# Peptides against a protein of PDB entry 2QAS, part 13

Target 1, 120 residues: chain A of PDB entry 2QAS
Amino acid sequence: PPEDLMQYEAMAQDALRGVVKAALKKAAAPGGLPEPHHLYITFKTKAAGVSGPQDLLSKYPDEMTIVLQHQYWDLAPGETFFSVTLKFGGQPKRLSVPYAALTRFYDPSVQFALQFSAPE

## One batch from the design tools (peptide; aimed at target 1 K87)

Design b2_p14_6 (made by RFdiffusion4)
Pose (drawn by RFdiffusion4):
Structure b2_p14_6 (pose): chain A 120 residues (1-120), chain P 14 residues (1-14)
Amino acid sequence: as target 1 above (120 residues)
Amino acid sequence: SPSSEHYARYDFPL
């Protein structure tokens, strides 16, 4: 015991996914992130709401990490998901990722990191 | 042409 009927830990998890959304809005600002800040986003490829090239998604069965630093265009962080154009083998592609699909967040510049979807 | 950095998974400290 005690069983948590309020699910405080789960609520704290969701509240923290919001940091990722807020960080992506700064990155979507004209001029991008304030250097040397850059982002590593890890997400569940099969989580509902994610779309991408069928070929690319098949290459990454469950988890996929993307880096937002030197090569990303048209970052569009909606309220419930974000979409971004990245290059894979020199070929530009478009992704849409719900904040709910996120499992990890890391900025190597200040060593700030978050882990989600992990009730432990 | 340059490609965006990406991984199946990237581990880092928490």

Design b2_p14_6_s1 (made by RFdiffusion4, then SolubleMPNN; from b2_p14_6, 5 letters changed)
Fold by OpenDDE base, seed 2:
Formats: sequence, C-alpha cells, structure tokens
Structure b2_p14_6_s1 (fold): chain B 120 residues (1-120), chain A 14 residues (1-14)
Amino acid sequence: as target 1 above (120 residues)
Amino acid sequence: PPSSEMFSRYEFPL
C-alpha cells in the first residue's frame, strides 16, 4: 500500500480524543450528563501525566477503567487532561488523566465506543 | 447511589 506521509490515522485519533474532551466538558457542565448518558473511560495508568493515589494506581499496573455516572465530583476537563474525584472503597480519590493516556471511551447508553492507542 | 466503579481491562463493560 502507498506510504501515508500525512499520518492521517494519527490525526484522526487526535480528533477523536477531542470527542472525549468535549464529552467530559458536557459532563462537567451544570447538571452533569443528560440521563441516561454515562462514561466509561479506560487509560494507561503508567502513561506520562497520569496521577492519583499510589495505592490505587498500583492495583492497575497496565490500565484501569473509571465510570462517570453517579458518583463523581469536581470534574475538571482541561485542554490536555482532565481531573476528577471518584470514590474508591468509599473514599474520594482524585485522578488526573491526560487525554493522550486514554485507550477506550464508551457510553453504554448509546453504545458509542472509541479506542485509542496510548503510549506504553 | 452506587459508588464509583473501576474495572481492570478485562472487566471493561462493553
């Protein structure tokens, strides 16, 4: 096949990461996500810029999935990363995840799924 | 309401 010097796949992936960012911005708006929308977000836990409680991240040496539905607080979707407070084991934990670390995005309510290549 | 859910890669709900 011809050599793709434009790297269209990478550009498309970056554009699709924008979908996640936009979705999170909607989730962060007053009232949160419109029912029944909710988000499953999978990311590489060791990717650059990922931060959170060590005891939590150590349980997931490769990747983990968080759910933004009923129990999330202070969702802050920035331009390059988002941060959010979630309860794990009943305790609130703050996570910061660059969009570049994402590997999966899923909204079960409409069966919308995205997959991404994230740095290993 | 239910607590936040977290899943391993193998537990990701599709």
Scores: peptide ipSAE 0.038, ipTM 0.625, DockQ to the pose 0.505
OpenDDE base, seeds 1, 3, 4, 5: peptide ipSAE 0.021, 0.032, 0.021, 0.036; ipTM 0.548, 0.602, 0.553, 0.636

Design b2_p14_6_s2 (made by RFdiffusion4, then SolubleMPNN; from b2_p14_6, 4 letters changed)
Fold by OpenDDE base, seed 5:
Structure b2_p14_6_s2 (fold): chain B 120 residues (1-120), chain A 14 residues (1-14)
Amino acid sequence: as target 1 above (120 residues)
Amino acid sequence: PPSSEMASRYDFPL
């Protein structure tokens, strides 16, 4: 097979990660996501740049899924990562997740799904 | 709505 020196697959993956970023920016806008849209986001917890309480991340040594629907605060979608406050066990926790750490994105309201390869 | 902790206990279609 011919050698792809352009790395098109990686480019395509990056472009699709842009969809997640754009969706999160919509979610961060005043009023949040339009109902019934909500987001399931799965990421590798040991990926570079993932940050959060150690006790929380220790519970999820490989990957974890968060949901952005009604109970999220201070969503801040940056250019390379997003941060958000979510409740776990009733306690607010601040997470910072690089888009590169994502493995799955899903909006059940319209059954829109994306999958990504993420580094450890 | 489920908490993020709850969400991790569910799978969803790809």
Scores: peptide ipSAE 0.033, ipTM 0.661, DockQ to the pose 0.388
OpenDDE base, seeds 1, 2, 3, 4: peptide ipSAE 0.026, 0.035, 0.032, 0.024; ipTM 0.609, 0.657, 0.648, 0.557; seed 2 fails the geometry check

Design b2_p14_6_s3 (made by RFdiffusion4, then SolubleMPNN; from b2_p14_6, 4 letters changed)
Fold by OpenDDE base, seed 2:
Structure b2_p14_6_s3 (fold): chain B 120 residues (1-120), chain A 14 residues (1-14)
Amino acid sequence: as target 1 above (120 residues)
Amino acid sequence: EPSSEMYSRYEFPL
């Protein structure tokens, strides 16, 4: 097939990562996401820029999925990464995840799904 | 205290 010198796939992926960023910004606004919207975010735990508790990340050496629905705090969606506090085992833990580390985004309320290729 | 739901790749809810 013809060689794509424009790299349209990469452009599209970057644009779609923008959807995640925008969604998280809505989630971070006062009142949070409009119900029943909630977000499942899957990311490569070993991707560059991912940070969080070692015990937590070690438990998921490849990917993990976090849920932003009822129990999340201090969601801070930046331009290149977002950070959020979630409770694991009842303990609040801070995660920082670059958008580039994402492999899946899903909102079950409207069955909206995105998949991404994340560098390892 | 409730815990945040988290899943492995193979436990991703649909």
Scores: peptide ipSAE 0.046, ipTM 0.654, DockQ to the pose 0.566
OpenDDE base, seeds 1, 3, 4, 5: peptide ipSAE 0.023, 0.023, 0.022, 0.041; ipTM 0.582, 0.578, 0.578, 0.637; seed 3 fails the geometry check

Design b2_p14_6_s4 (made by RFdiffusion4, then SolubleMPNN; from b2_p14_6, 4 letters changed)
Fold by OpenDDE base, seed 2:
Structure b2_p14_6_s4 (fold): chain B 120 residues (1-120), chain A 14 residues (1-14)
Amino acid sequence: as target 1 above (120 residues)
Amino acid sequence: PPSSEMYSRYEFPL
């Protein structure tokens, strides 16, 4: 196969990460996501920039999937990462996840799925 | 309120 000096795959990957960012911005807007949209976001827990409760992250040394549907608060989608408060065991936990750490994005309502390569 | 859903890679909902 011919050599891709343009690195189109990486470009496309970054563009698709933009979809996630945009989706999260919609989710953060007043009223949240329009029903029945909801987001499943999977990310590498050890990726650079990922932060959250150590007890939680330690439980998932590779990847974890969070669901943004009914129980999420203070969603803050920045330009390079997003942060959100979710309840685990009934207690609110703050997570900060760089878009670069994402490995999967899924909206079951419309069966829209994306997969990404994240730093190991 | 219920806890947020959280899944491992192997339990990723489809």
Scores: peptide ipSAE 0.043, ipTM 0.648, DockQ to the pose 0.569
OpenDDE base, seeds 1, 3, 4, 5: peptide ipSAE 0.021, 0.022, 0.021, 0.036; ipTM 0.561, 0.558, 0.558, 0.604

Design b2_p14_7 (made by RFdiffusion4)
Pose (drawn by RFdiffusion4):
Structure b2_p14_7 (pose): chain A 120 residues (1-120), chain P 14 residues (1-14)
Amino acid sequence: as target 1 above (120 residues)
Amino acid sequence: VFTTEAPAAAANAP
């Protein structure tokens, strides 16, 4: 015991996914992130709401990490998901990722990191 | 939620 009927830990997890959304809005600002800040985003490829090239998604069965630093265009962080154009083998592709699909967040510049979808 | 672990290599890394 005690069983948590309020699910405080789960609410704290969702509240913290919001940091990722807020960080992506600063990155979507004209001029991008304030250097040397850059982002690593890890997400569940099969999580509902994610779309991408069928070929690319098949290459990454469950988890996929993307880096937002030197090569990303048209970052569009909606209220419930974000979309971004990245390059894979020199070929530009478009992704849409719900904040709910996120499992990890990391900025190597200040060593700030978050882990989600992990009730432990 | 807060951690010191780095993520896996990025799929879009050149």

Design b2_p14_7_s1 (made by RFdiffusion4, then SolubleMPNN; from b2_p14_7, 4 letters changed)
Fold by OpenDDE base, seed 2:
Structure b2_p14_7_s1 (fold): chain B 120 residues (1-120), chain A 14 residues (1-14)
Amino acid sequence: as target 1 above (120 residues)
Amino acid sequence: MFTTEKPPPAANAP
């Protein structure tokens, strides 16, 4: 196949990551997500920029999925990454995840799904 | 991997 010097696929992926960012910004707004919307987010735990409790990340050497529905706090969706506090095993812990680390995004309420290719 | 019929298990699932 001919070489794509424009890198359209990468641009498209970046645009789609923008959807996640926008969705998270909605989730971070006062009142949270409009019911019954909730988000399942999967990301590469070893991707550059991913930060969180070592013990937690160690349990998920490749990918881990988090859900933002009723129990999420201090969601801060920045321009390149988002941070959020969630409960794992009943204990609140904070995660920081670059959008570039995402591999899947899903909202079961409307069966909206996105899949991304994340750098290793 | 997961399908629209069932999302993957969430690490923070209660």
Scores: peptide ipSAE 0.377, ipTM 0.809, DockQ to the pose 0.408
OpenDDE base, seeds 1, 3, 4, 5: peptide ipSAE 0.372, 0.370, 0.372, 0.375; ipTM 0.802, 0.803, 0.811, 0.804

Design b2_p14_7_s2 (made by RFdiffusion4, then SolubleMPNN; from b2_p14_7, 4 letters changed)
Fold by OpenDDE base, seed 4:
Structure b2_p14_7_s2 (fold): chain B 120 residues (1-120), chain A 14 residues (1-14)
Amino acid sequence: as target 1 above (120 residues)
Amino acid sequence: MFTTEKPPAPANAP
């Protein structure tokens, strides 16, 4: 079979990462996400650009999932990464995650799910 | 690329 020199699969994956970015921008808007929408985001904790409390990230050596529904603050969806304050064990902590580090995105309210092949 | 499976438990779950 011929080789795909265009790398269409990668392009499609990156385009879909744009959906996550757009969704987060909606979540960051005044009033937040429209109920009952909420987002489950899974990412590779050791991917380049991922930053946050080292003790927290150490607990999840491979992947970690976060949920954006009721308890999230200062969500800042940038062009290449997003940052957000969440409570872990009751304590607010800041996380910064590049969209390229994502492996899963899910909104159970409408059963919309995406999977990504993040860099190892 | 599209799935219907439930994601794993979130770290910031209450």
Scores: peptide ipSAE 0.321, ipTM 0.785, DockQ to the pose 0.684
OpenDDE base, seeds 1, 2, 3, 5: peptide ipSAE 0.315, 0.318, 0.313, 0.319; ipTM 0.780, 0.784, 0.779, 0.783

Design b2_p14_7_s3 (made by RFdiffusion4, then SolubleMPNN; from b2_p14_7, 5 letters changed)
Fold by OpenDDE base, seed 1:
Structure b2_p14_7_s3 (fold): chain B 120 residues (1-120), chain A 14 residues (1-14)
Amino acid sequence: as target 1 above (120 residues)
Amino acid sequence: MFTSEKPPPAANAP
């Protein structure tokens, strides 16, 4: 097949990453996510820009999934990455995740799912 | 890509 010099697939994937960003912005608004919506987000823990507690990230050398439903605080969805405080083992910890690091997004309430390719 | 696959358990799941 002919070479796609426009790289349409990459453009489409970037647009879909925008869905995650938009969803997180809704989640960060006053009142949070409209119930029963909640988000499962999977990302590459070693991707550039990912930051969080070393002890936590060490437990997930490849990918890590987090859930945003009721137990999340200070969600800050920026333009290139989002940060959020979640509890792990009862302890609040801050994570910063670039949208480019995402590999999966899922909202079980409406069975909406997205998959992405992320850098290692 | 759209899918309907159930995600793996969350690290911060209660």
Scores: peptide ipSAE 0.330, ipTM 0.777, DockQ to the pose 0.689
OpenDDE base, seeds 2, 3, 4, 5: peptide ipSAE 0.053, 0.038, 0.325, 0.044; ipTM 0.708, 0.692, 0.770, 0.694

Design b2_p14_7_s4 (made by RFdiffusion4, then SolubleMPNN; from b2_p14_7, 5 letters changed)
Fold by OpenDDE base, seed 1:
Structure b2_p14_7_s4 (fold): chain B 120 residues (1-120), chain A 14 residues (1-14)
Amino acid sequence: as target 1 above (120 residues)
Amino acid sequence: MFTSERPPPAANAP
């Protein structure tokens, strides 16, 4: 097969990461996500730019999944990463996750799912 | 890619 010098698959994946960013921006807007939409986001915890509590990240050496439905605060979807405060064991903790670190995105309300290849 | 796979349980799930 011919070599794809354009790397279209990578371009497509980047575009799809944009879907996640757009969805998070909707979630961050006043009023939050329109019900019943909610988001499951999986990411590589050791990917460059991922930041969070040491104790939390140590429990998930490879990947971690978070859910944004009713219990999330100060969601800040930037252009390259998003940050959000979530409760783990009842304690609020801040996470910062680059979109490039994402491996999965899922909205159960409409069964919309995306998968990505993320760097180590 | 688009999939229909359910993700694993969320770390911040109650």
Scores: peptide ipSAE 0.336, ipTM 0.788, DockQ to the pose 0.687
OpenDDE base, seeds 2, 3, 4, 5: peptide ipSAE 0.333, 0.121, 0.120, 0.331; ipTM 0.785, 0.700, 0.749, 0.788

Design b2_p14_8 (made by RFdiffusion4)
Pose (drawn by RFdiffusion4):
Structure b2_p14_8 (pose): chain A 120 residues (1-120), chain P 14 residues (1-14)
Amino acid sequence: as target 1 above (120 residues)
Amino acid sequence: PPLPPPPPAANAPP
């Protein structure tokens, strides 16, 4: 015991996914992130709401990490998901990722990191 | 405990 009927830990998890959304809005600002800040986003490829090229999604069965630093265009962080154009083998492709699909967040510049979807 | 860095990014250039 005790069983948590309030699910405080789960609510704290969701509240923290919001940091990722807020960080992506600063990155979507004209001019991008304030250097040397850059982002690593890890997400569940099969989580509902994620769309991308069928070929690319098949290459990454469960987890996929993307880096937002030198090569990303048209970052569009909606309220419930974000979409961004990245390059894979020199070929530009478009992704949409719900904040609910996120499992990790990391900025190597200040070593700030978050882990989600992990009730432990 | 500090979280380790995540796996390499899928969109990293060669």

Design b2_p14_8_s1 (made by RFdiffusion4, then SolubleMPNN; from b2_p14_8 with P1A A9P)
Fold by OpenDDE base, seed 2:
Structure b2_p14_8_s1 (fold): chain B 120 residues (1-120), chain A 14 residues (1-14)
Amino acid sequence: as target 1 above (120 residues)
Amino acid sequence: APLPPPPPPANAPP
């Protein structure tokens, strides 16, 4: 097959990551997401830039999924990563996740799904 | 084709 010197797939992936960023910015706005929208976000826990409590990340050596619906606080969607406070086992913990670490984005309310290739 | 359901979220309510 012909060689793709434009690297269209990579460009498409970056554009789709922009969808996640935009969705998180909506979620971070006053009042949160419009019901019934909510976000399932899956990411590689060992990807560069992922930060969180060691005890928590140790429980998820490959991937972990978080849900942003009813219980999320101080969501801060930056340009390259987002941070958020969630409860794990009833305890609030802060996570920082680069968009590049994402492997899946899903909104069950409208069955909108995205898959991403993430570094190992 | 539709993706399978997402895995259980780590921050699921107790």
Scores: peptide ipSAE 0.352, ipTM 0.818, DockQ to the pose 0.659
OpenDDE base, seeds 1, 3, 4, 5: peptide ipSAE 0.347, 0.345, 0.350, 0.350; ipTM 0.812, 0.816, 0.815, 0.817

Design b2_p14_8_s2 (made by RFdiffusion4, then SolubleMPNN; from b2_p14_8 with P1S P2A)
Fold by OpenDDE base, seed 2:
Structure b2_p14_8_s2 (fold): chain B 120 residues (1-120), chain A 14 residues (1-14)
Amino acid sequence: as target 1 above (120 residues)
Amino acid sequence: SALPPPPPAANAPP
């Protein structure tokens, strides 16, 4: 097939990452997400820009999935990454995840799913 | 297309 010099696939991926950012901004607004919406977010833990407790990240050498429904605090969706406080084993931990590190986004309430190719 | 359910969340309540 002819070479795609426009790199449409990459552009489409970036546009779809914008959906995640927009969804997180809704989740960060006062009152949180409208019930029953909730978000499952999967990301590569070793991707550039991912930050969190070393002990936690060590448990997930490849990918980690987090859920934003009732137990999330101080969600801060920036332009290139988001940060959030979650409880792991009852302990509150702060995570910072670039949108570029995402591999999956899912809202089971309406069965909306997105998949992304993230760098290894 | 439909995807399988996501893996268990790391922060899922006990």
Scores: peptide ipSAE 0.394, ipTM 0.830, DockQ to the pose 0.681
OpenDDE base, seeds 1, 3, 4, 5: peptide ipSAE 0.391, 0.386, 0.390, 0.390; ipTM 0.826, 0.827, 0.827, 0.826

Design b2_p14_8_s3 (made by RFdiffusion4, then SolubleMPNN)
Fold by OpenDDE base, seed 1:
Structure b2_p14_8_s3 (fold): chain B 120 residues (1-120), chain A 14 residues (1-14)
Amino acid sequence: as target 1 above (120 residues)
Amino acid sequence: PPLPPPPPAANAPP
């Protein structure tokens, strides 16, 4: 097949990553996510820009999934990454995840799912 | 067809 010099698939992926960003911005707004919406976000833990507790990231050497439903704090969806405080084993911890590190987005309430290619 | 359910969330409540 011909070589795609326009890299349309990458452009499409970026556009879809924008959906995640927009969803997180809604989640960060006053009142949080409108019930019953909640978000499962999977990302590559070793991707550039991913930041969090070493013990936590070490536990998930490849991918990690987080859920944003009822217990998330200080969600800060930036333009290139989002940060959020979640409880892991009962302890609050801060994560910072670039949108480029995402591999999956899922909202079970409406069965909306997206998959992405992310760097190793 | 719908994707399989997501893997367990790391921050899932106990």
Scores: peptide ipSAE 0.390, ipTM 0.831, DockQ to the pose 0.656
OpenDDE base, seeds 2, 3, 4, 5: peptide ipSAE 0.387, 0.382, 0.385, 0.385; ipTM 0.832, 0.829, 0.829, 0.831

Design b2_p14_8_s4 (made by RFdiffusion4, then SolubleMPNN; from b2_p14_8 with P8A A9P)
Fold by OpenDDE base, seed 2:
Structure b2_p14_8_s4 (fold): chain B 120 residues (1-120), chain A 14 residues (1-14)
Amino acid sequence: as target 1 above (120 residues)
Amino acid sequence: PPLPPPPAPANAPP
């Protein structure tokens, strides 16, 4: 097959990551997401830039999924990563996740799904 | 084709 010197697939992936960023910015706005929208976000825990409690990340050596629906606090969607406080086992913990670490984005309310290639 | 349901979230309510 012909060589793609434009690297369209990579450009498409970056554009789609922008969808996640935009969705998180909506979630971070006053009042949160419009019901019934909620977000399932899956990411590689060992990807560069991922930060969180060691005990938590140790439980998820490959990937972990978080849900932003009823219990999330101080969601801060930056340009390259987002941070959020969630409860794990009843305890609030802060996570920082680069958009590049994402492997899946899903909104069950409208069955909107995105998959991403993430570094190993 | 549609993706399977997402894995259980780590921050699921107790």
Scores: peptide ipSAE 0.370, ipTM 0.826, DockQ to the pose 0.660
OpenDDE base, seeds 1, 3, 4, 5: peptide ipSAE 0.360, 0.364, 0.358, 0.366; ipTM 0.818, 0.822, 0.818, 0.823

## One batch from the design tools (peptide; aimed at target 1 V67 L86 G90)

Design b2_p15_1 (made by RFdiffusion4)
Pose (drawn by RFdiffusion4):
Structure b2_p15_1 (pose): chain A 120 residues (1-120), chain P 15 residues (1-15)
Amino acid sequence: as target 1 above (120 residues)
Amino acid sequence: PLPDAAVENVDYPAP
């Protein structure tokens, strides 16, 4: 015991997914992130709400990490998901990722990191 | 090299 009927830990998890959304809004600002900040986003490829090229999604069965630093365009962070154009083998492609699909967040510049979807 | 945005084997520090 005790069983947590309030699910405080789950609420704290969701509250923290919001940091990713807020960080993506700064990155979507004209001029991008304040250097040397850059972002690593890890997400569940099969999580509902994610869309991308069928070929690309098949290459990454469950987890996929993207980096937002030198090569991303048209970052569009909505309230419930974000979409961004990245390059894979020199070919530009478009992704949409719900904040609910996120499992990790990391900025190597200040070594700030978050882990989600992990009730432990 | 051709650009690629996918990253594998990322060493994430503790939250």

Design b2_p15_1_s1 (made by RFdiffusion4, then SolubleMPNN; from b2_p15_1, 8 letters changed)
Fold by OpenDDE base, seed 2:
Structure b2_p15_1_s1 (fold): chain B 120 residues (1-120), chain A 15 residues (1-15)
Amino acid sequence: as target 1 above (120 residues)
Amino acid sequence: SLANSIVENLDFPPP
């Protein structure tokens, strides 16, 4: 096939990252996600802009998956990244993840799944 | 599926 100089696939992925952003905004709204919706989010821990506790990120040098269902706090979905407080090993920790770092998104309640290429 | 993936954070339903 001819060369795609428009990079449509990348555009499509960016649009789909927008789905994640929108979903997180719903999750951050008062009352949270409508049950039974909840979100599994996988991201590259070494991607640019990812920040969090050193011990946590060191423990997961490649990818990690978080779930947003019952115990998440101060979810702040920005335009380029989201931050959220989650408990890891019983300790609340703040995590900041650019949408560009995402590799997977999943809502099992409706079996909605997205996969992304993320920077290494 | 991702539902079967290991989740790193603790998440428990309220009582």
Scores: peptide ipSAE 0.416, ipTM 0.836, DockQ to the pose 0.085
OpenDDE base, seeds 1, 3, 4, 5: peptide ipSAE 0.037, 0.405, 0.406, 0.375; ipTM 0.655, 0.832, 0.828, 0.827

Design b2_p15_1_s2 (made by RFdiffusion4, then SolubleMPNN; from b2_p15_1, 6 letters changed)
Fold by OpenDDE base, seed 2:
Structure b2_p15_1_s2 (fold): chain B 120 residues (1-120), chain A 15 residues (1-15)
Amino acid sequence: as target 1 above (120 residues)
Amino acid sequence: GPADSIVENLDYPAP
Protein backbone atom coordinates (compact mmCIF):
# COMPACT_ATOMS: atom_id res chain seq x y z
CA PRO B 1 0.00 0.00 0.00
CA PRO B 2 1.13 3.56 -0.63
CA GLU B 3 2.84 5.46 2.16
CA ASP B 4 0.80 8.19 3.80
CA LEU B 5 3.22 11.07 3.67
CA MET B 6 0.52 13.45 4.87
CA GLN B 7 0.13 11.55 8.16
CA TYR B 8 -3.61 12.05 8.17
CA GLU B 9 -4.18 9.90 11.23
CA ALA B 10 -1.87 12.10 13.27
CA MET B 11 -3.63 15.20 11.95
CA ALA B 12 -6.97 13.76 12.99
CA GLN B 13 -5.69 12.94 16.45
CA ASP B 14 -4.32 16.46 16.82
CA ALA B 15 -7.66 17.90 15.75
CA LEU B 16 -9.43 15.83 18.37
CA ARG B 17 -6.93 16.93 20.99
CA GLY B 18 -7.93 20.42 19.94
CA VAL B 19 -11.44 19.65 21.13
CA VAL B 20 -10.07 18.98 24.59
CA LYS B 21 -8.10 22.22 24.52
CA ALA B 22 -11.18 24.15 23.44
CA ALA B 23 -13.30 22.52 26.13
CA LEU B 24 -10.75 23.39 28.78
CA LYS B 25 -10.66 26.97 27.57
CA LYS B 26 -14.41 27.10 28.08
CA ALA B 27 -13.95 25.59 31.53
CA ALA B 28 -11.33 28.21 32.37
CA ALA B 29 -13.55 31.14 31.40
CA PRO B 30 -15.35 33.10 34.11
CA GLY B 31 -18.19 31.05 35.48
CA GLY B 32 -16.66 27.77 34.35
CA LEU B 33 -18.47 25.15 32.35
CA PRO B 34 -22.21 25.48 31.87
CA GLU B 35 -23.97 23.02 34.12
CA PRO B 36 -24.23 20.09 33.97
CA HIS B 37 -21.15 19.78 31.78
CA HIS B 38 -18.01 18.41 33.41
CA LEU B 39 -14.88 16.69 32.20
CA TYR B 40 -13.19 13.38 32.89
CA ILE B 41 -9.63 13.47 31.61
CA THR B 42 -7.32 10.45 31.52
CA PHE B 43 -3.62 10.74 30.79
CA LYS B 44 -0.38 8.80 30.91
CA THR B 45 1.43 9.86 34.05
CA LYS B 46 4.88 9.04 32.65
CA ALA B 47 4.40 10.88 29.37
CA ALA B 48 6.92 13.57 28.50
CA GLY B 49 5.95 16.92 29.93
CA VAL B 50 3.63 15.61 32.63
CA SER B 51 4.45 17.26 35.92
CA GLY B 52 2.96 17.27 39.37
CA PRO B 53 3.50 16.04 42.89
CA GLN B 54 6.01 13.22 43.00
CA ASP B 55 3.99 11.11 45.40
CA LEU B 56 0.90 11.31 43.22
CA LEU B 57 2.63 10.47 39.97
CA SER B 58 4.54 7.64 41.62
CA LYS B 59 1.31 6.21 42.99
CA TYR B 60 -0.19 5.99 39.51
CA PRO B 61 2.62 4.73 37.28
CA ASP B 62 0.53 4.15 34.14
CA GLU B 63 -2.39 6.53 33.85
CA MET B 64 -4.87 8.39 35.99
CA THR B 65 -8.21 10.11 35.58
CA ILE B 66 -9.14 13.51 36.93
CA VAL B 67 -12.52 15.20 36.97
CA LEU B 68 -13.19 18.89 36.48
CA GLN B 69 -16.58 19.79 37.89
CA HIS B 70 -17.00 21.10 41.42
CA GLN B 71 -13.48 21.48 42.76
CA TYR B 72 -10.82 22.76 40.41
CA TRP B 73 -8.80 25.95 40.57
CA ASP B 74 -6.54 28.06 38.38
CA LEU B 75 -7.21 26.09 35.24
CA ALA B 76 -4.76 27.31 32.64
CA PRO B 77 -5.20 25.75 29.21
CA GLY B 78 -2.10 26.57 27.22
CA GLU B 79 -1.31 25.78 23.63
CA THR B 80 0.52 22.51 24.29
CA PHE B 81 -0.48 21.64 27.85
CA PHE B 82 -2.93 22.60 30.54
CA SER B 83 -2.35 23.04 34.24
CA VAL B 84 -4.87 22.87 37.04
CA THR B 85 -5.04 22.70 40.81
CA LEU B 86 -7.00 19.79 42.24
CA LYS B 87 -7.35 18.16 45.63
CA PHE B 88 -5.85 14.75 46.24
CA GLY B 89 -6.40 13.31 49.67
CA GLY B 90 -7.65 16.71 50.69
CA GLN B 91 -4.47 18.50 49.65
CA PRO B 92 -4.32 20.93 46.73
CA LYS B 93 -1.87 19.81 44.05
CA ARG B 94 -0.83 21.39 40.78
CA LEU B 95 -0.84 19.20 37.67
CA SER B 96 0.52 20.06 34.26
CA VAL B 97 -0.53 17.75 31.45
CA PRO B 98 0.42 18.00 27.79
CA TYR B 99 -2.48 17.36 25.48
CA ALA B 100 -0.28 14.74 23.84
CA ALA B 101 -0.38 12.73 27.08
CA LEU B 102 -4.16 12.32 27.01
CA THR B 103 -5.72 8.92 26.47
CA ARG B 104 -9.38 9.69 27.18
CA PHE B 105 -11.77 12.61 27.38
CA TYR B 106 -15.35 12.27 28.57
CA ASP B 107 -18.24 14.58 29.37
CA PRO B 108 -20.84 12.42 31.13
CA SER B 109 -23.53 15.08 30.88
CA VAL B 110 -23.89 14.49 27.16
CA GLN B 111 -22.00 11.19 26.95
CA PHE B 112 -19.36 12.69 24.69
CA ALA B 113 -16.19 10.60 24.60
CA LEU B 114 -12.84 10.75 22.86
CA GLN B 115 -9.95 8.31 22.94
CA PHE B 116 -6.34 8.98 22.04
CA SER B 117 -3.08 7.17 21.58
CA ALA B 118 -0.48 8.74 23.82
CA PRO B 119 3.28 8.29 23.94
CA GLU B 120 4.95 7.17 27.13
CA GLY A 1 -15.63 2.51 29.29
CA PRO A 2 -15.09 6.19 30.06
CA ALA A 3 -18.06 6.26 32.42
CA ASP A 4 -16.43 3.59 34.55
CA SER A 5 -13.19 5.49 35.10
CA ILE A 6 -12.11 5.95 38.69
CA VAL A 7 -11.51 9.59 39.49
CA GLU A 8 -8.39 10.30 41.49
CA ASN A 9 -9.09 13.83 42.68
CA LEU A 10 -11.66 14.78 45.28
CA ASP A 11 -14.69 16.39 43.71
CA TYR A 12 -18.00 17.00 45.40
CA PRO A 13 -20.56 19.80 45.51
CA ALA A 14 -20.14 22.51 48.07
CA PRO A 15 -22.37 21.91 51.12
Scores: peptide ipSAE 0.379, ipTM 0.804, DockQ to the pose 0.092
OpenDDE base, seeds 1, 3, 4, 5: peptide ipSAE 0.213, 0.191, 0.260, 0.273; ipTM 0.734, 0.721, 0.760, 0.767

Design b2_p15_1_s3 (made by RFdiffusion4, then SolubleMPNN; from b2_p15_1, 6 letters changed)
Fold by OpenDDE base, seed 5:
Structure b2_p15_1_s3 (fold): chain B 120 residues (1-120), chain A 15 residues (1-15)
Amino acid sequence: as target 1 above (120 residues)
Amino acid sequence: GPADSIVENVDFPAP
């Protein structure tokens, strides 16, 4: 087939990543997500720009999934990455994840799911 | 205390 010089698939992927960004912005707004909405987010832990507890990231060398429902604080959805404070081993830790590192997004309340290709 | 924010083995439906 002819070569896609427009890279439409990549554009579509970027647009879908925008859905995650928008959802996180809703979550970060006053009042948080409307019940019962909550978010499962999977990302590549070794992707460029990912930062967090070294021991945690070492424990999950490929991917990890976080949940944003009741136990999250200081969610900051930026333009290229989001940061959030979560509990790991009962301790609050700061995690920063570029949207480009995401591989899965899920809201079980409405069974809305997205999948992405992410670089290592 | 509160449960960890890590969720393992989540079964997501295909988009």
Scores: peptide ipSAE 0.158, ipTM 0.739, DockQ to the pose 0.647
OpenDDE base, seeds 1, 2, 3, 4: peptide ipSAE 0.101, 0.112, 0.081, 0.145; ipTM 0.715, 0.722, 0.708, 0.732

Design b2_p15_1_s4 (made by RFdiffusion4, then SolubleMPNN; from b2_p15_1, 6 letters changed)
Fold by OpenDDE base, seed 2:
Structure b2_p15_1_s4 (fold): chain B 120 residues (1-120), chain A 15 residues (1-15)
Amino acid sequence: as target 1 above (120 residues)
Amino acid sequence: SLADSIVENLDFPAP
């Protein structure tokens, strides 16, 4: 097949990452997500821009999945990354994750799933 | 599905 100089697949992935961003913005809005919507987010822990507790990131050297449903605080979805406070082992921790680091996104309530190629 | 995947953060409904 001919070479895709437009890199449409990458464009599509970027657009789909925008879906995640938009979903997180809804989650961050007053009142949170409309029930029963909630979000499972998987990301590469060593991807550029990922920031969080050293112990947590060390525990998960490849990727990890977080859920945003009942216990998340100060969700701040920026334009290139989002940050959120979650409890790990009972302790609240701040996580900062670039959208580019995402590998999976899932909303079980409607079985909406996305997969992404994330940087190593 | 991803819902069956292990979630690393604690998440349960408040009383």
Scores: peptide ipSAE 0.387, ipTM 0.817, DockQ to the pose 0.083
OpenDDE base, seeds 1, 3, 4, 5: peptide ipSAE 0.104, 0.068, 0.062, 0.085; ipTM 0.707, 0.685, 0.678, 0.695

Design b2_p15_2 (made by RFdiffusion4)
Pose (drawn by RFdiffusion4):
Structure b2_p15_2 (pose): chain A 120 residues (1-120), chain P 15 residues (1-15)
Amino acid sequence: as target 1 above (120 residues)
Amino acid sequence: PLPDAAVEDVDFPAP
């Protein structure tokens, strides 16, 4: 015991997904992130709400990490998901990722990191 | 090299 009927830990998890959304809004600002800040986003490829080129999603069965630093365009962070254009083998492609699909967040510049979807 | 935005084997530190 005790069983947590309030699910405080789960609520704290969701509250923290919001940091990723807020960070992506600063990155979507004209001029991008304040250097040397850059972002690593890890997400569940099969999580509902994610869309991308069928070929690309098949290459990454469950987890996929993207980096937002030198090569991303048209970052569009909605309230419930974000979309961004990245290059894979020199070919530009478009992704949409719900914040609910996120499992990790990391900025190597200040070594700030978050882990989600992990009730432990 | 051709650019690629997918990253593998990233060492994520503890939160």

Design b2_p15_2_s1 (made by RFdiffusion4, then SolubleMPNN; from b2_p15_2, 8 letters changed; failed a check: a repeat of another design)
Amino acid sequence: SLANSIVENLDFPPP

